# Peptides against a protein of PDB entry 3OGK, part 63

Target 1, 307 residues: chain A of PDB entry 3OGK
Amino acid sequence: ATPDRLSRRFPNLRSLKLKGKPRAAMFNLIPENWGGYVTPWVTEISNNLRQLKSVHFRRMIVSDLDLDRLAKARADDLETLKLDKCSGFTTDGLLSIVTHCRKIKTLLMEESSFSEKDGKWLHELAQHNTSLEVLNFYMTEFAKISPKDLETIARNCRSLVSVKVGDFEILELVGFFKAAANLEEFCGGSLNEDIGMPEKYMNLVFPRKLCRLGLSYMGPNEMPILFPFAAQIRKLDLLYALLETEDHCTLIQKCPNLEVLETRNVIGDRGLEVLAQYCKQLKRLRIERGADEQGMEDEEGLVSQRG

## One batch from the design tools (peptide; made by RFdiffusion4, then SolubleMPNN)

Design b1_p14_1_s1 (from b1_p14_1, 5 letters changed)
Fold by OpenDDE base, seed 1:
Structure b1_p14_1_s1 (fold): chain B 307 residues (1-307), chain A 14 residues (1-14)
Amino acid sequence: as target 1 above (307 residues)
Amino acid sequence: SLEVTFGERRVVLP
């Protein structure tokens, strides 16, 4: 399972996924020279894996130098880069990737930790890429990127089908949604409740093909914006929604074609009963413990063995 | 596609 052995055995490898150990154990149990760092793998990719078009690093240490080397080595042949829960890089590394890999189709940094220097990487991507299909920086904290660049990407990338973002104010993404005509999946954003303007988001226009959705901080007041197309929703990510048990029931009843649901324990046994009743196409259910679970022992928002 | 998991012998070969 060494880089050199890999290239010798599979010189024509097109897709590589590397999984590091959980971060808590990584430094204690894995040698720095090959176990947790992508460096030796990137070196091998650069030198010997000339047909590699898809790279997925999960829970790895990735430096800007690693990204730069990878970018230059694979250039427009790189179609997929997933930095999944990685760390060690800055936005300079991302800039190198999008500068040199101008035909990249999938770019993912979901749950990665990085140092943000500027928003140039997204701007560069917007200016030169027309191939992008999937852009995912879900559960990241970019403060220096522009929603306008995201809109430009949507306009220029006609095959863009999935976009997951951080905490953009959702109203700043109106232009993006209008431009992203083929978008099927959207996660992230930020819905900010305004007591003085309860219908703040009611006029949001979503892409017509949208069927996989996860709006961050969506509360019961914002939830009705989904109702016009709830019947076409196939996947819901409610992990970061601000919905109570009853709200879950209301929404689930309106999504008869739901296939995937990700939510928190707040759905409760009641929500699961409603889910079973109305969502006959359900394929996957993920329930996570929320931080608020400790206070809800006597409330409906608890999943038990009955659910 | 090749999946390599460090620390575990699970090499999923394409």
Scores: peptide ipSAE 0.072, ipTM 0.592, DockQ to the pose 0.032
Fold by OpenDDE base, seed 4:
Structure b1_p14_1_s1 (fold): chain B 307 residues (1-307), chain A 14 residues (1-14)
Amino acid sequence: as target 1 above (307 residues)
Amino acid sequence: SLEVTFGERRVVLP
């Protein structure tokens, strides 16, 4: 499909999702006229798709100029922007988006690669947005953004229901969790084990409506922080958890209402058996193979044809 | 119905 053909056929398009080539292609020399660039699409959006409220770019090359043009063209009419596994932009592009699209409800840049210049984009979002419902920069690397801005967003955006972040220290997000009263989903953060303080995270208070969760680097010592509301959990992302097979079994048994599980093959056949036994409402299971598991000798920690 | 998805991803753990 071409941008011009799309706009002619669907002039009242409200939602657009574009998928580029596999990510592997992004690391090679890409011709300027490759369909992986969003530029021609942004041009078409600006000129002819005046009712477009939702844009989802997946595995696309996106420049700051593209983002700036999109932001100015759609302004407060833009409700959703998803930069899903995209590349080519900097935080300046993000700043343009949040500056001009002050009523944006969903902002996603999960697994995108970008150059970080500063944390102004998150600060601007915190200062001016009250509409945000979903914020997702999961599996990204931000070093210059402030957890305080995230807290401000939570206080100002009462409809905020899903937040996925990078490697914030979880204790820095205490204020965020207190402010995010309607939060249903949280992924990311960083749990840092301290041998001298085994109960470091035991007093964490999560939002009362939290039911979709994925804490990065959660080990068996931290896992008990979930137990008080484990029966409420409907989705778990354990991809970056530091749980072994038996830990999975322990947690899964406490989540009878689990509907979605994402984890690594460390769950093993045993974990899958426990899952089948205790999670009767399970609808989706995603198992990833991690690079760190290539050399594992634990037979129980591998998913075989039995599972 | 149950949807099962298998994939390979590079995951680096501490």
Scores: peptide ipSAE 0.022, ipTM 0.517, DockQ to the pose 0.602
Fold by OpenDDE base, seed 3:
Structure b1_p14_1_s1 (fold): chain B 307 residues (1-307), chain A 14 residues (1-14)
Amino acid sequence: as target 1 above (307 residues)
Amino acid sequence: SLEVTFGERRVVLP
């Protein structure tokens, strides 16, 4: 498909999702004028797709100029921007988006690679946006953004329901959780074990509506922080948790309303048996093989045809 | 809504 053909066939298009080839292929094998660049699509959006509210780029090359053009063309009409596993832009491009698209509801840059110049984009978003529902920069490496801006966003955006972040220390997000009264989903953060302070996270207060959760680096010592609301958990992302098979069993038994589970092979056949026994509302199960599991000699930590 | 996957002849109209 070409951009011009798209606009001719669908002049009233409201949502566009473009998928490129995997990053490895894009950088090594694709010439500059390949469909992996969003530039020709952004041009077409700007000129001919006046009703477009939602843009999703997956595994595309996106420049700051592309983002700037898109931002100015759609302005407050842009409700959703997803830069899913994209590359080629800097935080200047993000700044342009949040500056011009002040009514954006969904902003995603999950697993995108970019050059971080500063944290101004998040600050600008915090200062001017009141419409945000979904913010997702999961699996990204932001070092210059402030948890205070995230708290401000939570305070100002009453419809904020889903937030996925990078490696923020969870204790720095206490103010955020307090402000995010309607938050249903949280993923990311960083739980840092402290042998000298085993109860470091036991006083964390999560939003009352939280039911989709994925805490990075959550180990068995931190897992009990979920127990008070485990019955209301509908989705668990355990891909980056530090739980063994038995820990999975313990947690799963406490989540009878679990609908979606994402985890690693460490759950094992035993964990799957427990899952089948206790989670009767399960709709989706994703099991990934972790890089660290290649050396696991523990047979219980492997998913076989029996599980 | 339109989903376009590059390299594949698949146009998925959600």
Scores: peptide ipSAE 0.069, ipTM 0.587, DockQ to the pose 0.034
Fold by OpenDDE base, seed 5:
Parts: sequence; C-alpha cells; structure tokens
Structure b1_p14_1_s1 (fold): chain B 307 residues (1-307), chain A 14 residues (1-14)
Amino acid sequence: as target 1 above (307 residues)
Amino acid sequence: SLEVTFGERRVVLP
C-alpha cells in the first residue's frame, strides 16, 4: 500500500494504523533502517487526510521532523497518537506533539526507542492538556521526566483511565495515585526492596477503580498490597514481577475475576492448574519466556504440554 | 474461548 493510494481510496479516513518491521526484528534480524519510514505517510496525512484523528505507527521509523509535521497538520484534531515500538525520534518530537495537539486523548510510546533530551514534553502536557484518557510509555527509559508532572496530569485530566509508565519509584507516584480518581489501569513503576524497611509499600493507596495492574519488580513481599482489592482485578501483567510459581498460585487464588493474565513461564503447570481452577472468567493468557527459564532448578517453573 | 499466546520475547529481569 502507498500513501497516495490510501488517500484516494479513503479521503475521509479517521483512523490509520501502519505496521513497519515484522516481529522478526525482536531477534535483531532486521536492520534499524529497514524501510518503515513514516515520512511519506505523514506527508500524505498533512496534505490529504484532513479527517484523520487517530494515528498508530507500529515498528516504524519516526523522526522529530515527522512528528512536528504531523503535530502542526492535525493540531487539536489529533486525538490518538501511538508510537508503538518505533524509533528515530527524540523528546523534541514529543514536545512538538503535546504543544500543538492539546486535545490529545491517547498518547502511546510503548517499547519505543528514542533519545531523551529533557522532560519538557511531559511538563507541557501537564500544563495544557485536560483531555488525556490514556498515557502509555511502558517499557521505555525516561530519566528526565518528573513524577510531579504525572500528578498534575492526573489532577487536570479527569477522564484519565489508563497510565503505563517506566521505572518510576512507586513511592514517588503516591500523589499521582491520589489524584487519579478514575484510573482503571496502571502498569510499570519500580518496586525496590529495602531490607531496612520491608513494609515500605504496604501503605500505598491505589485508585478505587483500579482493575488492570502490572507493577514492575513486585516480589512476594510486596504482593500483599494487592490483596485488599484482588477480587476486583481483571487484568494482571506479571511479566516483570519477581514472583515464583507458588507466588503466582497465591495471587491467582485471590483474583477470581481475572480475565487477562500476562506472565512468564515461571507460572508453571502448577500455576496454570490453579488458574483454571479459580479464574473461570479468564479470556486471555500470555506466557513469555523469562531469563529464569534456563536457570530454573524446579520443574514446576516450566510450562509444559501438560499445562 | 480462551486465547493463549506464547511469546518469543526473552524477558530479562534485573
């Protein structure tokens, strides 16, 4: 498909999703510059797709210039931008997006690779946006953004329902959680064990509507923070949790309304049995290979044909 | 129906 052909066939297109590199790129088999430039598409969007409100680039190469052009072309008409596993841009490009698209509702950069220059983009978003519903920079590396800006976003965006972040210390997000009254989904953060203060996370207060959750580096000592609302959990992302097979069993038993589970093969056949027994509403199960697979001494830590 | 996906991504933990 070519951009010009798309616009001719669908001049009133409202939503566009482009896929560049195949999943084979996950194995480093595809060069970074293997096609997939969004530039010709952005040009077409700017010139001919004036009804476009939603843009989703998956595994594409996106430059700051591309983002700037897109931002200026669509301005407040842009409601959704998803940079899904994209590369080639910096935070300057993000700044342009949030500066010009002040009514954006969904902003996603999950698993994108970029150069971080500063945290201005998140600050600008916090200062001027009141429309945001979904913010997702899960599995990204931001070191220069402020948790306070995230809190401001939560305070100002009353329709904010889903937030996925990188490695913020969870305790720095206390203000965010308090402000995010309508939040239903949270993924990311960083739980850090402290031998001197083992219960440092026990007093965390989560948003009352929270039902989709993935806390990075959550271990068995932190897991009990979920127990008070485990019955309302519908989705768990345990991909980056530090839970063993038995820990999975413990948590799963407390989540009878679980619909989606994402985890590693450490769940084992035992965990899958428990899942089948207690989670009758389960609709989706994703099992990834963990680094622990090669080092697991326990046979139970592996999903076999029996599971 | 239950959708089961086995990922090919190697997850590296700290």
Scores: peptide ipSAE 0.318, ipTM 0.862, DockQ to the pose 0.701

Design b1_p14_1_s2 (from b1_p14_1, 5 letters changed)
Fold by OpenDDE base, seed 5:
Structure b1_p14_1_s2 (fold): chain B 307 residues (1-307), chain A 14 residues (1-14)
Amino acid sequence: as target 1 above (307 residues)
Amino acid sequence: DLEVEIGVRRIVLP
């Protein structure tokens, strides 16, 4: 498909999703002639797709100039921008988006690769946006953004329901969780073991409506923080949890309303048996390969055809 | 029906 053909066929298009080739993106070898660059699409959006409210780029090359053009062209009409596994931009591009699109509801950069210049984009978002519903920069590397800006966003955006972040220390997000009264989903953060304070996370207060959760680096010592509301959990992301097979069994037994589970093959056949026994509402199971697979001596740590 | 997705991505832990 070409941009011009799309606009001719669908002049009143409200939602656009573009997908790049997975392998080309993985190796950062998206050829110009393949359409891996969003530039021609952004041009078409700017000129001819004036009803477009939602843009989703997946595995595409996106420049700051592309983002700037998109931002200025759609302005407050842009409600959704998803940069899903994209590359080629910097935080300057993000700044342009949040500066010009002040009524954006969904902003996603999950697994995107970019150059971080500063944290101004998140600050600008915090200062001017009250419409945000979904913020997702899961599995990204931001070092210059402030947890305080995230807290401000939670305070100002009363419709905020889903937030996925990078490696913020969870204790720095206490204010955020307190402010995010309507939050239903949280993924990311960083749980760090402290031998001198093994229970440093036990007093964490989560939003009351939280039902979709993925805490990075959660181990068996931190897992009990979920137990008070485990019955209301519907989705668990355990991809980056530090849980063994038996830990999975323990947690799963406490989540009878679980609908979605994402984890590594460390769950094993044993964990899958427990899952089948206790989670009758399960709709989706995602199992990834972990680096720990090669080091597992225990046969129970592998998902086999038997499970 | 249960949807099962088996990923090929290697997850690196700290």
Scores: peptide ipSAE 0.383, ipTM 0.895, DockQ to the pose 0.652
Fold by OpenDDE base, seed 2:
Structure b1_p14_1_s2 (fold): chain B 307 residues (1-307), chain A 14 residues (1-14)
Amino acid sequence: as target 1 above (307 residues)
Amino acid sequence: DLEVEIGVRRIVLP
């Protein structure tokens, strides 16, 4: 498909999703004429797609100029921007988006690769947005953003229901969780083991409606923080949890209403058996390979044909 | 119906 064909066929298009080449191709030398550049699409959006409110770029090359043009063209009409596994932009581009699109409801940059110049984009979002429902920069590495801005967002955006972040220390998000009264989904953060203070997370209070959760680096010592509300958990992202097979079994048994599980091979056949036994509402199971795969000699931690 | 997805990606933990 070409941008001009799209606008001619669908002049009143409200939602656009573009998919680029597989991620592996993005790390190769990309010619200027590669179809993965969003530039021609942004041009077409700006000129001819005047009702567009949702944009999803997946595995695309996105420049700051592209984001700036998009932001100015759609302004407060833009409700959704998803930069899904994109690359080529910096935080200046994000700043432009949040500056001009002050009524944005969904902002996603999950697994995108970018250059971080500062944390101004999140600060600007915190200062001016009250519409945000979904914020997702999961699997990204922001070092210059403030958890306080995230808290401000939660306070100001009462419709905020899903937040996925990078490696914020979970204790720095206490204020965020307190403010995010309607939050249903949280992924990311960072749980850091402290041998001298094993219960440092035990007093962590989560939003009451939280039912989709993925805490990065959660180990067996931290896992009990979920137990008080495990029965209400509908989705677990354990891809980056530090749980062994037996830990999976323990947690799964406490989540009878689990609908979606994402984990690594470490769950093993044993974990899958427990899952089948206790999670009768399960709708989706995703298993990825992990570096922590146990050797073939260890039946636990390996998903076999049996499982 | 249960949807099962087996990924080919390798998750690297820090």
Scores: peptide ipSAE 0.374, ipTM 0.894, DockQ to the pose 0.620
Fold by OpenDDE base, seed 3:
Structure b1_p14_1_s2 (fold): chain B 307 residues (1-307), chain A 14 residues (1-14)
Amino acid sequence: as target 1 above (307 residues)
Amino acid sequence: DLEVEIGVRRIVLP
């Protein structure tokens, strides 16, 4: 389909999702910098899609100019922007979005690649937005944003229910967690092992409604921080957890209400057996490959056809 | 009913 054809057929379109890479990209066969440009679509949005409030670009090339045009065209009417595995923009583009779209509810840039110029976009979002419900820059590399801005967002956005971040040290997010009273989902952060302070994370206080969780680099020493509320966990993202097969078994046994599990092959057949035994509400299981599978010769650490 | 997804993406750990 072409942008002009879409607008002619659906002039009152409220939600648009564009996918720039073919299915073959699922197998890592498509270069990351390969994809369609959103430019012609943004032009069409600006000119003819006056009711559009939700935009989802997946695996598209998005420039700062595209984001700026989109931001100005939709302004406070834009409620959702998802830059899903996109590339080609900088944080200036994000700044434009949050500057002009002050009532945005969902902002996602998960797995997008971009040039980071500064942390102004998150600061601007913190200063002016009170509508945010979902913030997701999971699996991105931001080094210049402040956890304080994230805390401010949590304080000001009372409907904030899902936050996925990059490599913030979890201890820097203590204020955020305290402020995010309605948070149901958190993914990302960084748990850093400290031999000299093995229990440095044990006093973390999570939002009371937290039920979807993925803590990056969580190892067996940190895993017990979940135990007090493990029974309320409905979704676990263990893709970047540092858990072995037995650790998976330990955690899974404590999550009887688990509905979604995302993990690596390290869960093994044993972990899958435990999962089947204890998680009767399970709806979705995602298993990825990890670097840790290399060198693993034991079936316990591998998912076989038996499972 | 359970939905199972076997991914092909390689997760790189630190």
Scores: peptide ipSAE 0.374, ipTM 0.890, DockQ to the pose 0.679
Fold by OpenDDE base, seed 4:
Structure b1_p14_1_s2 (fold): chain B 307 residues (1-307), chain A 14 residues (1-14)
Amino acid sequence: as target 1 above (307 residues)
Amino acid sequence: DLEVEIGVRRIVLP
C-alpha cells in the first residue's frame, strides 16, 4: 500500500500501523526510497489524515524530523505513538513528541535503537502530561533519564496502568511504585543480587493492582517478593529472569490465574508440566531460546519435542 | 484455546 492510496480510501482513518522489513535488513545499506522509511507516511498523515489518533511504526526508520512533523501535525490529537523496534531517531525526536502531544496516552519505543542526547524528553513528559496510560521503553538503553521523572509521571497521570522500562535499579523505583496507585503492568528494571544482603528487595511494595509483571534479572532470592500477590498475577515475563527450571515450577504453582507466560526454554518439560497442572487459565505461552541453553547439563532444563 | 509461540531469537543474559 502507498500513503496516498490509504488516505484516499480511508480519509477518516483513526489508527495506522506500518510494518517494515525484518530487523536484519535494518543493519544493511537501505536505499533512500525504501518503504522502510516513515517519511512519506508522515507527510500523508500531516496533509490528509486529520483524524488520526494512533500511529504504530514497527521496524521502520524514523528520523527526528519525521517525529517533529508528526508531533506538530497531530499535536494534542495524537493519543498513541508506538515506535516498535524502530531506528534512526534521537531523544530530540522524543522531546518533540512529548512537547507537542501533551495529551498522549500511549508512548512506546520498545526495542527501538536511538541516539540518546539527554533526558529532557522524560522530564518534559513529567512536567506537562496528565493523560498518560501506557509508557513503554522496554529493552532500550537510556542512561540520562531520571527515575524521579518517572515518579512524577506516576503522580500526575492517575490513569497510568502500564509501564515498561529499561535497566533502572528497582530500588530507585520505590517512589514510582508508591505513586502509581493504578498500575496494573510493570516490566523491566534491574535486580542486582547482593550476596551480603539477600533480603535487599524484600521490602519492595508494589502497586495493589499489579497483575502483569516482568522483573529483569530476578533470581530465586528475589522471587519471593511476588508471593504475596502471586495469585493475582495474570501475565509473567520471565525472559530475562534468572530462574532455573525448579524456580519456574515454584513460581508457576503460586500463579493459578496466570493467562500469559513468556519465558526461555529453561522452563523445561517439567516446568511445562507444572504449568499445565496449575495454570488452567493459560491463554498464551511464549518460549524463547536462551544463551544459557549451551550451559545446561541437565535434560530437565530443555524443552523437548515431547512437550 | 492455548496459543504457543516458540521464538527463534536467542536471549542473552548478563
Scores: peptide ipSAE 0.381, ipTM 0.896, DockQ to the pose 0.635

Design b1_p14_1_s3 (from b1_p14_1, 5 letters changed)
Fold by OpenDDE base, seed 5:
Structure b1_p14_1_s3 (fold): chain B 307 residues (1-307), chain A 14 residues (1-14)
Amino acid sequence: as target 1 above (307 residues)
Amino acid sequence: ELEVEIGVRTIVLP
């Protein structure tokens, strides 16, 4: 499809999703430079797709200029922007988006690669947005953004239901969790084991409606923080958890309403058996091979064809 | 139907 053909065929298009690279790129079968630029599409959006409120770029090259043009063209009409596994932009581009699109509801940059200049984009979002429902920069590397701005967003955006972040220390997000009263989904953060303070996370208070969760680097010592609300958990992202097979069994048994599980091969056949026994509402299971498991001889941590 | 994703592949189980 070409941009001009799209606009001619669908002049009243409200939602656009573009995929620049196939999933095969995940297997390193496609060169890094393979993929499409969003520039011609942004031009078409600006000129001819005046009803477009949702844009999803997946595995595309996006420049700051592209983002600036998009931002100015759609302004407060833009409700959703997803930069899904994109590259080529900086935080200046993000700043332009949040500056001009004051009513954006969904902002996603999950697994995107970018140059971080400053944390102004998140600050600007915090200062002016009250519409945000979904904020997702999961599996990204931001070092210059402030957890205080995230807290401000939670306070001001009463419809905020899903937040996925990078490696914020979880204790720095205490204020955020307190403010995010309607939050249903949280992924990311960083749990850091402290030998001198093994229970430093035990007093974490999560939003009452939280039911979709993925805490990065959660180990067996931190896992009990989930137990008080395990019965209401519907989705678990354990891809970056530091749980072994037995830990999986323990947690899964406490989550009878689990619908979606994402985890590593460490769950093993035993974990799958427990899952089948206790999680009757399961709808989706994602199992990835962890880098750490490629060398593990322990059969218990492997999902076989029998699971 | 149960959706199972192994790696980057998705398998739909009846």
Scores: peptide ipSAE 0.031, ipTM 0.558, DockQ to the pose 0.215
Fold by OpenDDE base, seed 2:
Structure b1_p14_1_s3 (fold): chain B 307 residues (1-307), chain A 14 residues (1-14)
Amino acid sequence: as target 1 above (307 residues)
Amino acid sequence: ELEVEIGVRTIVLP
């Protein structure tokens, strides 16, 4: 498929998803010099797809110039931009998007690789956007953005329902959680164990509608913060949690309405048995092999054909 | 609303 053929066939296209590199690239099976760039598609969008409001690039090379052209061409008509596992851009490109697309509802950069110049893009988003519903920079490494800007976004965007972030200290997000009254989904953050303060996170208050959750580096000492609302949890992301098999069993027993679970092989056969016993509404289960599990073939945290 | 998903061919970057 070529960009020109697309526009001729679908001149009134509203949503476009482009997939570049195959999934095998995630496993370093494809050389780094292989990929698809979005430039010819952005040119076609700018010239001929005037009703396009949703763009999803997956595993593609995206430059700052591409983002700038897209931003200026679509402006406030752009409602959704997903840079899904993309590379080649900097935070200048993101700044252009949020500057020109002030009514954007969904902004995603999950697992994208980029060069971080500053935190201006998030600040600009906080200052001017009131339409945001979904913000997702999960599994990214932003070091120059401010949690205060995230709080401002929560305060100003009344329809904000899903936020996934990188490694913010969870205590820095207290103001964000207080402001995000309609938030249903949160993933990311960073829980940092303090041996001298075991109750460091016990006073953390989550949004009342929160039902999809993934807290990074959550260990057994922090896990009890979920217990007051565990019955309303529908989705758990435990991929980056620091829970052992028994911890999984404890948490799962408290989540009878769980529909989606994402976790590592550490759940083991025992955890799967508990899951089957207590979570009758389960619709999707994702189990990944953790890096630490490659060396411990004999430990309890293995899912066998019996689970 | 029409949604189109397109697979893009892999190209070798110079």
Scores: peptide ipSAE 0.037, ipTM 0.587, DockQ to the pose 0.034
Fold by OpenDDE base, seed 3:
Structure b1_p14_1_s3 (fold): chain B 307 residues (1-307), chain A 14 residues (1-14)
Amino acid sequence: as target 1 above (307 residues)
Amino acid sequence: ELEVEIGVRTIVLP
């Protein structure tokens, strides 16, 4: 499909999703220059898709100029922007989006690659947005943003229900969790084991409505922090947890209302048996092979055809 | 609400 054909067929389009490179590109099976630039689509959006409120670019090349044009064209009418596994932009492009689209509800940059110039975009978002419902920069590399701005967003955006972040130290997010009273989903952060202070996370207080969770680098020592509300957990992301097979079994048994599980092959056949036994509401299961699992000789940590 | 999903199978240049 071409941009001009789209606008002619659907002049009143409200939601657009574009998919660029296939997953095979991740394995260098497709030339690097294969894919799509969003530029011609942004031009068409600006000129002919004046009712568009939701844009999702997946595996596309996006420049700062593209983001600036999109921001100015849609302004406060833009409710959703998802830059899913995109590349080619800097934080200047993000700054333009949050400056001009002050009523944006969903902002996603998950797994996108970009050049980080500063943390101004998050600060600007914190200072002026009260509409945000979903913020997602999961699996990104931001080093210049402030957890204080995230806390400010939580205080000002009462409809904030889902936040996914990079490698923030979890203890730096205490203020954020306290402010985010309506938060239902949290993914990311960083749990850092301290041999000299094994209980450093035991007093962590989560939002009362939290039911979708994925804490990065959570090990068996930190896992008990979930037990007080495990019965209300509906979704678990354990892809980046440091749990062994037995740890999976322990946690799964405490989550009878689990609907979605994402984990690694380490769950094993035993973990899958426990899952089937205790999680009768399960709707979706995703199992990935970790890079470190190619060499694991532990038979228990493998999923076979029986699972 | 109409949502359209499009797969980009070719290089789209500016």
Scores: peptide ipSAE 0.038, ipTM 0.589, DockQ to the pose 0.033
Fold by OpenDDE base, seed 4:
Structure b1_p14_1_s3 (fold): chain B 307 residues (1-307), chain A 14 residues (1-14)
Amino acid sequence: as target 1 above (307 residues)
Amino acid sequence: ELEVEIGVRTIVLP
């Protein structure tokens, strides 16, 4: 398909999803400069797709100029932008998006690679947006953004229901959690062990409606923070948790309403048995291999054909 | 119906 053919066929298109590089690119089998530039599509959007409100680029090359053009062309009509596993842009491009698209509801940059210039984009978003429902920069590396801006977003965006972030210290997000009264989903953050403060995270207060959760680096010592609301958890992302097989069993038993589980092979056959026993509403199970699992092959902590 | 994803592959379990 070509951009011009798309606009001719669907002049009133409201939602566009473009997939660039094939999935094989995630294994470094495809060069970074292999096709998938959004530029011609952004040009077509700007000129001929006047009703487009949702854009999803997956595995595309996106420049700051592309983002700037898109932002100016769609302005407050743009409700959704997903830069899903994209590359080629900097935070200047993000700044342009949030500056011009002040009514954006969904902003996603999950697993995108970019050059971080500053934290202005998040600050600008915090200062001017009141429409945001979904913010997702999960599995990204921002070092220059402020947790305070995230808190401001939560305070100003009453419809904010899903937030996925990078490696913010969880305690720096206390204000965010207090402000995000309608938050249903949170992923990311960073739980950091402190030998001198074993109860460091025990008094964390999560939003009351939280039911989809993934805390990075959560170990067995931190896991109990979920127990008070484990019964309402519907989705768990344990991909970056530091839980062993037995820890999985403990947590799963406390989540009878679990519908989606994403975890590593460490769950083992035993964990899967417990899952089947206690989670009767389970709809989706994702099991990934951990980077260290090549050396941690024990029968208990490995999913086999039995599971 | 249960959807299971292992790595890059998804299997639907009855």
Scores: peptide ipSAE 0.031, ipTM 0.559, DockQ to the pose 0.214

